# Peptides against a protein of PDB entry 4DOW: the designs that were tried, part 44

Target 1, 157 residues: chain A of PDB entry 4DOW
Amino acid sequence: TFSWVGRPLPNRKQFQQMYREICMKINDGSEIHIKVGQFVLIQGEDNKKPYVAKLIELFQNGAEVPPKKCARVQWFVRFLEIPVSKRHLLGRSPPAQEIFWYDCSDWDNKINVETIIGPVQVVALAPEEVIPVDQKSEETLFVKLSWNKKDFAPLPP

## One batch from the design tools (peptide; aimed at target 1 W75)

Design b2_p28_1 (made by RFdiffusion4)
Pose (drawn by RFdiffusion4):
Structure b2_p28_1 (pose): chain A 157 residues (1-157), chain P 28 residues (1-28)
Amino acid sequence: as target 1 above (157 residues)
Amino acid sequence: EEEEREEEKELEEEKWEEKEEEINENEE
């Protein structure tokens, strides 16, 4: 379950209250803070890996009744979310930890915070950097490229 | 206002379903 932390950010949108942070309680009993700018795993279909997204906004949406806690995200896509016909354009076999900045506006970016599984560490690498492959049997995901429905390209600014 | 909110909700569900269908087609 989720709760807001502290006061809302200075108001921007009508009927919404924005927060820098959200508190998430687990059945391990502890509390975890997830902040705008951090990344989350978002529950998708049961037979697939979670979506990955960067939190760009956290908000209480008064336009829904009853009101809900929501997030706007920048999506990332997994390699399997890229059309099979387009995968060769990468020119290599990406590891499972590599993900792609989704640079397209076609998919809506608003989610209910209840779809959040939890925070995930996502790291930007230069194209020539290798993915560890180091230990911790890492839960970290790495991003080198964006995908725009046409081609792989550099990470945006 | 209630009618507008319900239309927006239905539209958002439809867009989500279209996204899931597109992802499933991409995996084929």

Design b2_p28_1_s1 (made by RFdiffusion4, then SolubleMPNN; from b2_p28_1, 15 letters changed)
Fold by OpenDDE base, seed 2:
Formats: structure tokens, sequence, C-alpha cells
Structure b2_p28_1_s1 (fold): chain B 157 residues (1-157), chain A 28 residues (1-28)
């Protein structure tokens, strides 16, 4: 179950009410709150790892009947999501914890919040910084570069 | 398309419950 937390934010988008925070609640009554700016895991295809995204906006879409709770996201891609023929462009074998900023507009950045699995920690690093691989950091993802379907590049500002 | 979306949401719900239960356990 998903519910909005707090008052709607001022906006001028037709049919949309924006929020800063949403509550995720499971059947046993436990809950977790997710805010704009945080990173989340999103349901992927069967037998595939979840997608990773940064929450940019949380909004209720009043254009649909019934209204839908949605989010706008910045996508990240895992190395294994990159076509095999392009992986060599990285010039190295990345650790499993590394993800890449998806610098393309061909993917729909609107999602239903019901596809969100949960929050995840993502840390931006400089190219020269080492990604820790110990057990304590296993759940943390790291981003150094962007991917635009053509090549890898420094992170956007 | 609609059926695909519903399937994804159902799978997400399952994984979310497992995920949140694990988080709760780790917080205790």
Amino acid sequence: as target 1 above (157 residues)
Amino acid sequence: MEEKRKKEEEEAKKKREEFLEELKKNEE
C-alpha cells in the first residue's frame, strides 16, 4: 500500500499533485518512507535484477481514472543491461556494485510507484576512487560514469 | 501492455514485501 506523506507541493502541471514523500506499507503493518532525491529499486523483467533509479518527482496523476500514484525518475543502468557489443567501451571489468547514469531520453521516465521494490544507497564517485567490495558495502551501488548508448562519459552536473 | 504492467506490479509487490521484511529485521 502506498500513501502520500505531507501536503501537496505547489506546481502548475495540469492533473498532477506533487509530493515530497511517499509511504510504503506492507501487510504486517511495517512501513518505510521514500523521498524525492532518493534512489530506489524498480521491478525488472522476470529473472532479471531490478532497475535502479533516482526519484525526481512524486505525483498523483489525475488524468487517469482512478488517479495513479506515479514518479518521474532518472534511470541508471547496470553493466549487464548494456549490450554485449558495447561493453568493451568501458575498457575494464566493473564490479557488480557499479551502475551508470543513463544519459538518454528514449526511456519513459514515468513509473507507477507500485513497481518500486525499495530504497537503495547510491554513491557518486570520481573515476579514480576505489569501489569498496566488502560485505558492509555490498548493498551500496556506485556510479562514476554515464552511458548514452554510444559511449561512456563523465557524469552530468 | 496493461497485462504486462499488472504482472510487473504484482511481482514488485512480492519483492517489496520480502525487501521490507529484511530491512525491518536488520533494524532490530
Scores: peptide ipSAE 0.331, ipTM 0.809, DockQ to the pose 0.037
OpenDDE base, seeds 1, 3, 4, 5: peptide ipSAE 0.327, 0.331, 0.329, 0.330; ipTM 0.807, 0.809, 0.808, 0.808

Design b2_p28_1_s2 (made by RFdiffusion4, then SolubleMPNN; from b2_p28_1, 17 letters changed)
Fold by OpenDDE base, seed 5:
Structure b2_p28_1_s2 (fold): chain B 157 residues (1-157), chain A 28 residues (1-28)
Amino acid sequence: as target 1 above (157 residues)
Amino acid sequence: MAELRKEREKKEEEERKKFLEELRENEK
């Protein structure tokens, strides 16, 4: 279950109440707080790894009946999500921990918060920096480049 | 939505396949 934390933020958008933080109740009864600006795993299809996204906005959509708890996100893409015909453009075999900033507007960036699996750590690296492969970093994802469906490029500022 | 993203990915893959097929046909 998901519940808002704190009071709604001042905004001028009709039928939307914005928040900074949401609380996720886990099976063991514990609670995880997720804030705008953090990275999350989004439920994927069966037998597929979860999607990765950065939370940009948290809001309740009052235009829907019943109102839905939603988020706007910046999508990331895993290497295996990139079409096979385009993977060679990277010029290297990336580690499993590498993800890419999705630099396109064709994907819907609105999600239901119910699709959030949990938080994840994402670290931005310079192209020349080496992705660490150790026990401490196994749960951490790394981003060096963007992907715009045509080519890889340095991360946007 | 994650589901919508997946649908778009599938559609894009289908379009890519069609494009590749067209290229192969034009090579004849």
Scores: peptide ipSAE 0.038, ipTM 0.573, DockQ to the pose 0.060
OpenDDE base, seeds 1, 2, 3, 4: peptide ipSAE 0.021, 0.014, 0.017, 0.026; ipTM 0.465, 0.432, 0.467, 0.508; seed 1 fails the geometry check

Design b2_p28_1_s3 (made by RFdiffusion4, then SolubleMPNN; from b2_p28_1, 15 letters changed)
Fold by OpenDDE base, seed 2:
Structure b2_p28_1_s3 (fold): chain B 157 residues (1-157), chain A 28 residues (1-28)
Amino acid sequence: as target 1 above (157 residues)
Amino acid sequence: EEEERQKREKEEKEKKEKFLKELEENEK
């Protein structure tokens, strides 16, 4: 179950009431608050790892009946989501914790908040920085590069 | 409500898988 936290922001778009924060109620009855700017895991297909996204906007879509709680996101991709024929362009074998900024607009960046599994920590690193792989950071994801369907590049600003 | 949630999750999964498949096909 998801519910809005706080007062709505000034309307930027017709039929889209914007918010800064949403509350996710989990199975044990506890609540997790997720804010714009944070990173989340999105439910993937069976036997596949969840998708990774950064929350850009939280909004209620009033054009639908009943209104839907939605988010606009910046997508990230895992190495295994990149086509096999292009993986060699990275020039190295990345650790499982590495993700890439998806620098394309062909993917729909609007999601239903009900697809959110939970928050995840994403840390941006310089290309020369080593990704720490230890027990404390196993759940932390790291991004060094972007992927634009053609090649890897430095992160966009 | 739970069925509707599952339906929406499935739709989102299918959209993402479609895009990934298109990437694989276009880059072969």
Scores: peptide ipSAE 0.061, ipTM 0.647, DockQ to the pose 0.145
OpenDDE base, seeds 1, 3, 4, 5: peptide ipSAE 0.049, 0.059, 0.009, 0.054; ipTM 0.633, 0.640, 0.321, 0.635; seeds 1, 3, 5 fail the geometry check

Design b2_p28_1_s4 (made by RFdiffusion4, then SolubleMPNN; from b2_p28_1, 17 letters changed)
Fold by OpenDDE base, seed 5:
Structure b2_p28_1_s4 (fold): chain B 157 residues (1-157), chain A 28 residues (1-28)
Amino acid sequence: as target 1 above (157 residues)
Amino acid sequence: ELKKRLEREKEEEKKRKEFLKELEENEK
C-alpha cells in the first residue's frame, strides 16, 4: 500500500499533483518513507534482478482513469542488462555491485509506484576508487560510469 | 617496462574474456 506524505507541492502542471515523499506500508505493518532524490529497486521480470532507479519526481497523474500514483526516474543498468556484444567495451570485469547511469531517452521514465520494491543505497565513485566487497557494503550499489547504448563514459556532472 | 605492461594488459584482457564467457554461459 502506497500513500502520499505531506501536502502537494506547488506546480503548474495540469492534472498532476506533485509530492516530496511517499509512504510504503509492508506486510509486517511497518512503514518505509521514500523521498525524491533517493534510489529505489523496481520490480523486474521473472528470474531477473530488480531494476535500479533514482526518483526524480513523485506525482499523482489525474489524466489516467483511475488516477495513478507515479514517479519519474533516472534509470540505471546492471552490467548483465547490457547486450552481450557490447559488454567488452568496459574493458574490465565489474563487480556485481557496479551499476551504470543510463544516458538514453528511449526508455520510459514514468513508473507506477506499485512497482517499487524498496529503497537501495547507491554511491557514486571516481574511476580510480575501488569498490569495496565486504559484508558492510554487500547491499550497496556503486556507479562510476554512464552507458549510452554505444559506449561507456564518465558520469555526467 | 613497456613489454611488462603489455603482458599485464594481455593477461587482464584474457581474464575479462573468460569472465564474460562464464557469465554468458550461466545466462543460458
Scores: peptide ipSAE 0.025, ipTM 0.396, DockQ to the pose 0.015
OpenDDE base, seeds 1, 2, 3, 4: peptide ipSAE 0.021, 0.017, 0.019, 0.016; ipTM 0.504, 0.419, 0.428, 0.432

Design b2_p28_2 (made by RFdiffusion4)
Pose (drawn by RFdiffusion4):
Structure b2_p28_2 (pose): chain A 157 residues (1-157), chain P 28 residues (1-28)
Amino acid sequence: as target 1 above (157 residues)
Amino acid sequence: EEEEEEELQEEIEERAEEREETIEEENE
């Protein structure tokens, strides 16, 4: 379950209250803070890996009744979310830890915070950097490229 | 609580369906 942490950010949108942070309680019993700018795994279909997204906004949406806790995200896509016909355009076989900045506005970016599984560490690498493949049997995901429905391209600014 | 879980499931299905349709269209 989720709760807001502290005061809302200076108001921007009507009927919404924005927060820098959200508190998530687990059945391990502890509390974890997830901040705007951090990444989350978002529950998708039961037979697939979680979506990955960067939190760009956290908000209480008064336009829904009863009101809900929501997030706007920048999506990433997994390699399997890229059309099979387009996968060769990458020119290599990406590891499972590699993900792609989704640079397209077609998919809506608002989610209910209850779809959040939890935080995930996502790291930007230069194209020539190699993914570890180091130990921790890492839970970290790495991003080198964006995908725009057409081609793989550099990470935006 | 049950109604909220159903609504969350519907949102998940709708999002997954939209992304599968985008993949199918781009594979044509």

Design b2_p28_2_s1 (made by RFdiffusion4, then SolubleMPNN; from b2_p28_2, 13 letters changed)
Fold by OpenDDE base, seed 4:
Structure b2_p28_2_s1 (fold): chain B 157 residues (1-157), chain A 28 residues (1-28)
Amino acid sequence: as target 1 above (157 residues)
Amino acid sequence: SEKEKEELEKEIKERSEKLEKEIEELNK
């Protein structure tokens, strides 16, 4: 179950009510609060690994019938999501914890909040920084570069 | 349905846990 937390944000969009935070309650009794700006795992397609995204907006979309709880996200991609023919462009074998900023607009960045699995920690690093692999960071994902379907590049500002 | 929701939540949880384990294993 998903429910809005707090008061709606000031919004000029007639059919959208914006929020800062949403509460996700799962059947095991856990309650997770997710805020705009946090990173989340999104349910994958066809039993694939979850997608990684940054929450940009949380909103109820009144233009849909019935209204839906939605999020606008910035997508990230895993190395294995990059076409095999282009993986060599990275010039290195990335650790499993590395993800890439998806620098394309061809993907729909609107999701249903029901597809959110939960929060995940994502840390931005400079390209020259080494991704730490330790017990504390085992569940942390790291982003150093962007991917625009053609090549890798430094992270967008 | 509520049943479908429960099944989905279980699957989601399992996928999340699996991902974490895979990351851990690949980092060994």
Scores: peptide ipSAE 0.033, ipTM 0.513, DockQ to the pose 0.056
OpenDDE base, seeds 1, 2, 3, 5: peptide ipSAE 0.022, 0.019, 0.019, 0.024; ipTM 0.501, 0.466, 0.482, 0.459; seed 2 fails the geometry check

Design b2_p28_2_s2 (made by RFdiffusion4, then SolubleMPNN; from b2_p28_2, 15 letters changed)
Fold by OpenDDE base, seed 3:
Structure b2_p28_2_s2 (fold): chain B 157 residues (1-157), chain A 28 residues (1-28)
Amino acid sequence: as target 1 above (157 residues)
Amino acid sequence: SAKEEEELKKFIKERSKKLEEEIKKLNE
C-alpha cells in the first residue's frame, strides 16, 4: 500500500495535489519512504527486468475517479532495451549495472505509484569514470550517457 | 484490488509493446 507523507505542496496545477514524499508499505509490514528526486524500480513484464526511473513529481490526480496516486518520471533504459542495430554505437560492451538516460518524449512519463517496486541507487558518472563491478556495487546502477533513439550522447545538464 | 492489478498490467503491457515495436522497426 502507498500513502502520502506530509501535507500537500503549494501548486497551481488543477486537480492535482503535489507531495514531496510517499510511503510504501511492504509485505513484512515495514515501510519505505520515497521522495521526489530519488530513483525507483518500476514493475516490468513477466520475465523482464524492472524499469528504472527518476521521480520528478508525486501527485494525487483528482481528475480521475477515484483519485489516483501518481508520479511523473524520467525514464532510463537498459542496454538490452536499445535496438540491436544501434548497440554498436556505444563502442563498448557495458556492464549490467549501466543504464542510459532516455532522452525522448514518446513514452508516457506518468505512472501509477502502484507500479513502483522500490527504490534503487543510481549514480551519475563521467564518461571516463570506471563503473565498479565489485559485489558491493551490484545493487547500484550507473548512468554516463543518454539515448535518444538515434545515438548516445552526454547526459543532459 | 483487482482494478489496481488491471491498471498495473495495462501499464506494463503498453510500455513493453512500445519498446518491442520500436526495436522491431530499427532492426529491419
Scores: peptide ipSAE 0.088, ipTM 0.680, DockQ to the pose 0.806
OpenDDE base, seeds 1, 2, 4, 5: peptide ipSAE 0.088, 0.064, 0.065, 0.031; ipTM 0.678, 0.659, 0.658, 0.546; seed 2 fails the geometry check

Design b2_p28_2_s3 (made by RFdiffusion4, then SolubleMPNN; from b2_p28_2, 13 letters changed)
Fold by OpenDDE base, seed 1:
Structure b2_p28_2_s3 (fold): chain B 157 residues (1-157), chain A 28 residues (1-28)
Amino acid sequence: as target 1 above (157 residues)
Amino acid sequence: KEEEEEELKKFIKERDEKLKKEIEELNK
């Protein structure tokens, strides 16, 4: 179950109410608060790892009946989501914890908040920095580069 | 609700299908 936290932010968008924070209730009764700017895991297909995204906007879409709780996100991609024919462009074998900033506009960046599994830690690193792989950091994802369907590049500013 | 679950499934399916299609096109 998801519920908005706080009052709607001022905006001029018709049929939209924007928020800074959303509350996610988990089965055990605990609550997790997720804010704009945080990274989240998004539900994917069965037998696949969840998608990774950064929350850019939280809003209720009043044009729908009933209104839907939505988010706009910046997508990240895992190495295995990159076409096999293009993976060699990285020039190295990345660890499983590495993700890439998706620098394309072809993917819809609007999601239903119900697809959010939970928050995840994403750390930006310089290309020269080594990704730590230990038991303590297994849940942490790391990003060094962007992917624009053509090549890898440094992260956007 | 059942409707919410269906919408979730639809979203996941559409996302996965789009990704799959893109991967297939880039692998040609």
Scores: peptide ipSAE 0.234, ipTM 0.754, DockQ to the pose 0.857
OpenDDE base, seeds 2, 3, 4, 5: peptide ipSAE 0.117, 0.128, 0.069, 0.124; ipTM 0.658, 0.670, 0.511, 0.668; seed 5 fails the geometry check

Design b2_p28_2_s4 (made by RFdiffusion4, then SolubleMPNN; from b2_p28_2, 15 letters changed)
Fold by OpenDDE base, seed 3:
Structure b2_p28_2_s4 (fold): chain B 157 residues (1-157), chain A 28 residues (1-28)
Amino acid sequence: as target 1 above (157 residues)
Amino acid sequence: DEERQKELKKEIEERSKKLKEEIEKLNK
């Protein structure tokens, strides 16, 4: 169950109500608040790892009937989501915790908030920084580079 | 809510399908 937190932000777009924060209620009754700018895991296929995204906007889409709770996101991709033929371009074997900024516009960046599994910690690192691979950081994902279907590049500012 | 579940499933499948297609295309 998802519900908006706080009052709607000033309306910039017709037929949309924008919010800063959303609350998701988990099965055990606990609640998690997620804000714009945070990172989330998005449901994938049953046999695949969740997608990773950064929340850019939270909004209720009034153009749909019934209104839908939505988010606009910046996608990230996992190494295994990179085509096999292109993986060598990275020049190294990344740890499982590394993700890449998806620098393409071909993916629909609008999601139903109901596809959000939960929040996740994503830490941006400089290329020379070492990704810590230990149990303490097991739940943290790290991003150094972008992927644009052609090559890897430094992380966008 | 069957309609809700259907919509969510569709969204997930479409995203996954697109990814698979892109991977397949670039591997050719």
Scores: peptide ipSAE 0.313, ipTM 0.814, DockQ to the pose 0.860
OpenDDE base, seeds 1, 2, 4, 5: peptide ipSAE 0.300, 0.301, 0.304, 0.297; ipTM 0.807, 0.810, 0.808, 0.807

Design b2_p28_3 (made by RFdiffusion4)
Pose (drawn by RFdiffusion4):
Structure b2_p28_3 (pose): chain A 157 residues (1-157), chain P 28 residues (1-28)
Amino acid sequence: as target 1 above (157 residues)
Amino acid sequence: MNFFRHDAPSNAEEDLAEELEYMEEVTS
């Protein structure tokens, strides 16, 4: 379950209250703070890996009744979310930990916070950097490129 | 709760650009 942490950010959109941070309680019993700018795993279909997204806004949406806690995200896509016909354009076999900045506005970016599984560490690497492959049997995901429905390209600014 | 991707409104590109800028302000 989720609760807002502290006061809302200075108002920007009508009928919405924005927050820098959201508190998430687990059945391990503890509390975890997830902040705007951090990444989350978002529950998709039961037979697939979670979506990955960067939190770009956290908000209480008064336009829904009853009101809901929501997030706007920048999507990332997994390699399997890229059309099979386009995968060769990458020119290599990406590891499972590699994901792609999704640079397209066609998919809506608003989610209910209850779809959040939890935070995930996502790291930007230069194209020539190698993914560890280190130890921790890492839960970290790495991003080198964006995908725009057409081609792989550099990470935006 | 499961989430499913769907189509965005026609002005989503502009909204998204503004949201990304706002995110930079919040995280700075």

Design b2_p28_3_s1 (made by RFdiffusion4, then SolubleMPNN; from b2_p28_3, 14 letters changed)
Fold by OpenDDE base, seed 1:
Structure b2_p28_3_s1 (fold): chain B 157 residues (1-157), chain A 28 residues (1-28)
Amino acid sequence: as target 1 above (157 residues)
Amino acid sequence: MKYYRSKAPPNAAAEIAEALEYAKEVTA
């Protein structure tokens, strides 16, 4: 169950009510608050790792009947999601925790909040920094580069 | 479940992209 936290933001688009925070109620009754700017895991294919995204906007879509709780996201891509024929362009074998900023606009960036599994920690690193592979950080994801379907590049400023 | 990142499932999209690239390389 998802519910809005706080009042709608004053700068709203037509047919949309924008929010800064949403509350996710888990089966055990506990609540997790997720805010714009945080990173989340999005439901993926069956028996596949979930997608990773950064929340850009939280909004209720009044254009739909009934209104839907939605989010706009910046997508990240896992190494195994990159076409096999282009993986060599990375020039190294990345650890499982590495993800890449998806630098394309061809993907739909609007999601239903019901597809959110939960928050996840994403840490940006410089290209020269080593990704820690210790067991303590196995749940933390790391991003060094962007992927634009053609090549890898440093993260945009 | 609906996939928001592509019209087809991500794996299918990747396979199609690779197939198209391979076809271009072979016919070039």
Scores: peptide ipSAE 0.029, ipTM 0.563, DockQ to the pose 0.038
OpenDDE base, seeds 2, 3, 4, 5: peptide ipSAE 0.028, 0.029, 0.033, 0.023; ipTM 0.570, 0.570, 0.590, 0.565; seeds 3, 4 fail the geometry check

Design b2_p28_3_s2 (made by RFdiffusion4, then SolubleMPNN; from b2_p28_3, 16 letters changed)
Fold by OpenDDE base, seed 5:
Structure b2_p28_3_s2 (fold): chain B 157 residues (1-157), chain A 28 residues (1-28)
Amino acid sequence: as target 1 above (157 residues)
Amino acid sequence: MKYYRTKAPADAEKEIKEDLAYAKEVTA
């Protein structure tokens, strides 16, 4: 169950109410608050790992019937989501915690918040920094590079 | 649940062809 936190932000767009924060109620009754700018796991396909995304906007789409709680996101990709024929372009075997900034616009970046599994920690690292692979960082994801469907590159500014 | 980040049919086909071509290359 998802519910908006706080009042709608000032918005000139009709049929859309924007918010800075949403509350996710989980099975045990506890609540998790997720804000714009945070990273989340999005439900993937069957037998697939969840997608990783950064929340850019939170909004209720009143143009839909019934109105839906939505989010606009910046996508990340896991290494295994990259085509097999292009994985060698990385030049190394990445740890499981490494993800890549998806630098393309061919994917719809609007999601239903109901697809959000929960928050996740994502840390940006410089190319020369070593990704820690210990027990404490097992649940933390790291990003060094972007992927634009053709090659890997430094993160965009 | 609704799934996102689906590829266009043309793009998906292209990716499959590229993967197959690469597989043939590395196994030759």
Scores: peptide ipSAE 0.157, ipTM 0.774, DockQ to the pose 0.063
OpenDDE base, seeds 1, 2, 3, 4: peptide ipSAE 0.147, 0.151, 0.120, 0.149; ipTM 0.763, 0.768, 0.715, 0.776

Design b2_p28_3_s3 (made by RFdiffusion4, then SolubleMPNN; from b2_p28_3, 17 letters changed)
Fold by OpenDDE base, seed 1:
Structure b2_p28_3_s3 (fold): chain B 157 residues (1-157), chain A 28 residues (1-28)
Amino acid sequence: as target 1 above (157 residues)
Amino acid sequence: MKYYKRKAPPDAAEELKEALERAKEITA
């Protein structure tokens, strides 16, 4: 169950009420608050690793009937989501914890909040920094580069 | 839990087609 936290933000967009924070109630009765700017895991296929995204906007979509709780996201991609023919462009074997900023606009960036599994920690690193591989950081994802379907590049500002 | 499915990249279909053609050449 998802519910809005706080009052709607000032917005001029028709049919949309924007929010800063949403509350996710999980099965054990506990609540997790997720804010704009945080990173989340999104359920794709049942037998695959979840998608990774940064929350850009949280909004009630009044254009739909009934209204839906939605989010606009910045996508990240896992190494396995990159086409096989392009993976060599990285020039190294990335650890499982590495993800890449998706620097393309060809994907729909609007999601239903019901697809959100929960928050996840994403740490940005400089290209020369080493990704730590230990048990304590197993749940943390790391991003060094962007992927624009042509090549890898430094992260956008 | 609701699932979200992203569409494949626009060039994915062509890439697959090329891969299949290469495979046919190898096995022919």
Scores: peptide ipSAE 0.236, ipTM 0.636, DockQ to the pose 0.110
OpenDDE base, seeds 2, 3, 4, 5: peptide ipSAE 0.233, 0.244, 0.218, 0.229; ipTM 0.634, 0.641, 0.652, 0.633; seeds 3, 5 fail the geometry check

Design b2_p28_3_s4 (made by RFdiffusion4, then SolubleMPNN; from b2_p28_3, 17 letters changed)
Fold by OpenDDE base, seed 5:
Structure b2_p28_3_s4 (fold): chain B 157 residues (1-157), chain A 28 residues (1-28)
Amino acid sequence: as target 1 above (157 residues)
Amino acid sequence: MKYYRKKAKKDAAKEIKEDLEYAKEVTA
C-alpha cells in the first residue's frame, strides 16, 4: 500500500498533484518513506533483477480513474542490461554493484509507484575511485559512468 | 504487476488530456 506524505506541492502541473514523499506500507506493518531524489528498485521481468531508478517526481495522475500514484524517474542500467556486443566498450569487468546512468530518452520515465520494490542506496564515484566489494557494501550500488546506447561516458553534471 | 522501461510516448500531454476528458465523460 502506498500513500502520500504531506500536502501537494505548489505549482502543480495540469492533471497532476505533486508530492515530495510517499509512504510504502509493507506486509509486516512497517512503513518505508521514499522521497524525491532517492533511488529505488523497480520490479523487473520475471526472473530478472529489478531496475534501478532515481525518483525525479512523485505525482498523482488525475487522468486515470481512480487517480493513480505515479513517479517520474531517471533510469539506470545494470551491466548485464548492456548489449553483449557493446560490453567491451567499458574496457573492464565491472563489479556486480556497478550501474550506469541511462543517457537516452527512448524509455518511458513514468512509472506506477506500485512497481516500486523499495529504496536502494546509490553512490556516485569518480572514475578513478574503487568500488568497494565488502559485505557492508553489497547492498549499495555505485555509478561512475553514463551509457547512451553507443558508448560509456562520464556522468552528466 | 506492470513492467516498465517501455518506449517513451511521443505525445504524452495530449494523451493525458484526452484520457481525463474521457474519464470525466463516462463518470459524469
Scores: peptide ipSAE 0.134, ipTM 0.570, DockQ to the pose 0.193
OpenDDE base, seeds 1, 2, 3, 4: peptide ipSAE 0.104, 0.113, 0.103, 0.106; ipTM 0.657, 0.661, 0.546, 0.644; seed 1 fails the geometry check

Design b2_p28_4 (made by RFdiffusion4)
Pose (drawn by RFdiffusion4):
Structure b2_p28_4 (pose): chain A 157 residues (1-157), chain P 28 residues (1-28)
Amino acid sequence: as target 1 above (157 residues)
Amino acid sequence: WKEQRREEIRANPEMQEEVEELVERRKE
């Protein structure tokens, strides 16, 4: 379950209150803070890996009744979310830890915070950097490129 | 604990409705 942490950010959008942070309680009993700018795993279909997204906004949406806690995200896509016909354009076989900045506005970016599984560490690498492949049997995901429905391209600014 | 969280989401109908709505929007 989720609760807001502290005061809302200075008001921007009507009927919404924005927060820098959200508190998530687990059945391990502890509390974890997830901040705007951090990444989350978002529950998709039961037979697939979670979606990955960067939190760009956290908000209480008064336009829904009863009101809900929501997030606007920048999506990332997994390699399997890229059309099979387009996968060769990458020119290599990406590891499972590699994901792609999704640079397209076609998919809506608003989610209910209850779809959040939890935070995930996502790291930007230069194209020539290798993915560890180091130990921790890492839970970290790495991003080198964006995908725009057409081609793989550099990470935006 | 993330797996337990996934089970919580799957066991809760209200949470599953939100998942379905998200999946539907992504398939559009």

Design b2_p28_4_s1 (made by RFdiffusion4, then SolubleMPNN; from b2_p28_4, 14 letters changed)
Fold by OpenDDE base, seed 2:
Structure b2_p28_4_s1 (fold): chain B 157 residues (1-157), chain A 28 residues (1-28)
Amino acid sequence: as target 1 above (157 residues)
Amino acid sequence: SLEEMRKEILENPEVRKLVEELEKKRKE
């Protein structure tokens, strides 16, 4: 179950009420609050690994019946989600914890909040920085580069 | 920016458990 936290933000977008925070209630009755700017895991397809995204906007779409709780996101992509023919462009074998900033507009960046699994830790690193691989950082994901379907590139400053 | 992206957001332990359960069902 998802519910808005706080009052809607002032905006001029027709049929959209924007929020800063949403509450996710899980099976044990506990609640997790997720805010704009946080990173989240999103339900994958066909028993694949969850998608990773950064929340850009939280909004209720009043144009739909019933109104839908939605989010706009910045997508990240896992190495294994990149076409096999392009993986060699990285020039190295990445650790399982590495993800890439998806620098394309072909993916729909609007999602239903009900597809959100929960928050995840994502840390940006410079290309020369080493990704720590230990039990403490096991669940932490790291991003060094962007992927634009053609090549890898450094992250924007 | 890199500075903004370096903001660490810890994954909730309950979420981790859920992910683990999902991974058990994964094909790959």
Scores: peptide ipSAE 0.027, ipTM 0.488, DockQ to the pose 0.044
OpenDDE base, seeds 1, 3, 4, 5: peptide ipSAE 0.028, 0.025, 0.012, 0.026; ipTM 0.440, 0.463, 0.291, 0.420; seeds 1, 3 fail the geometry check

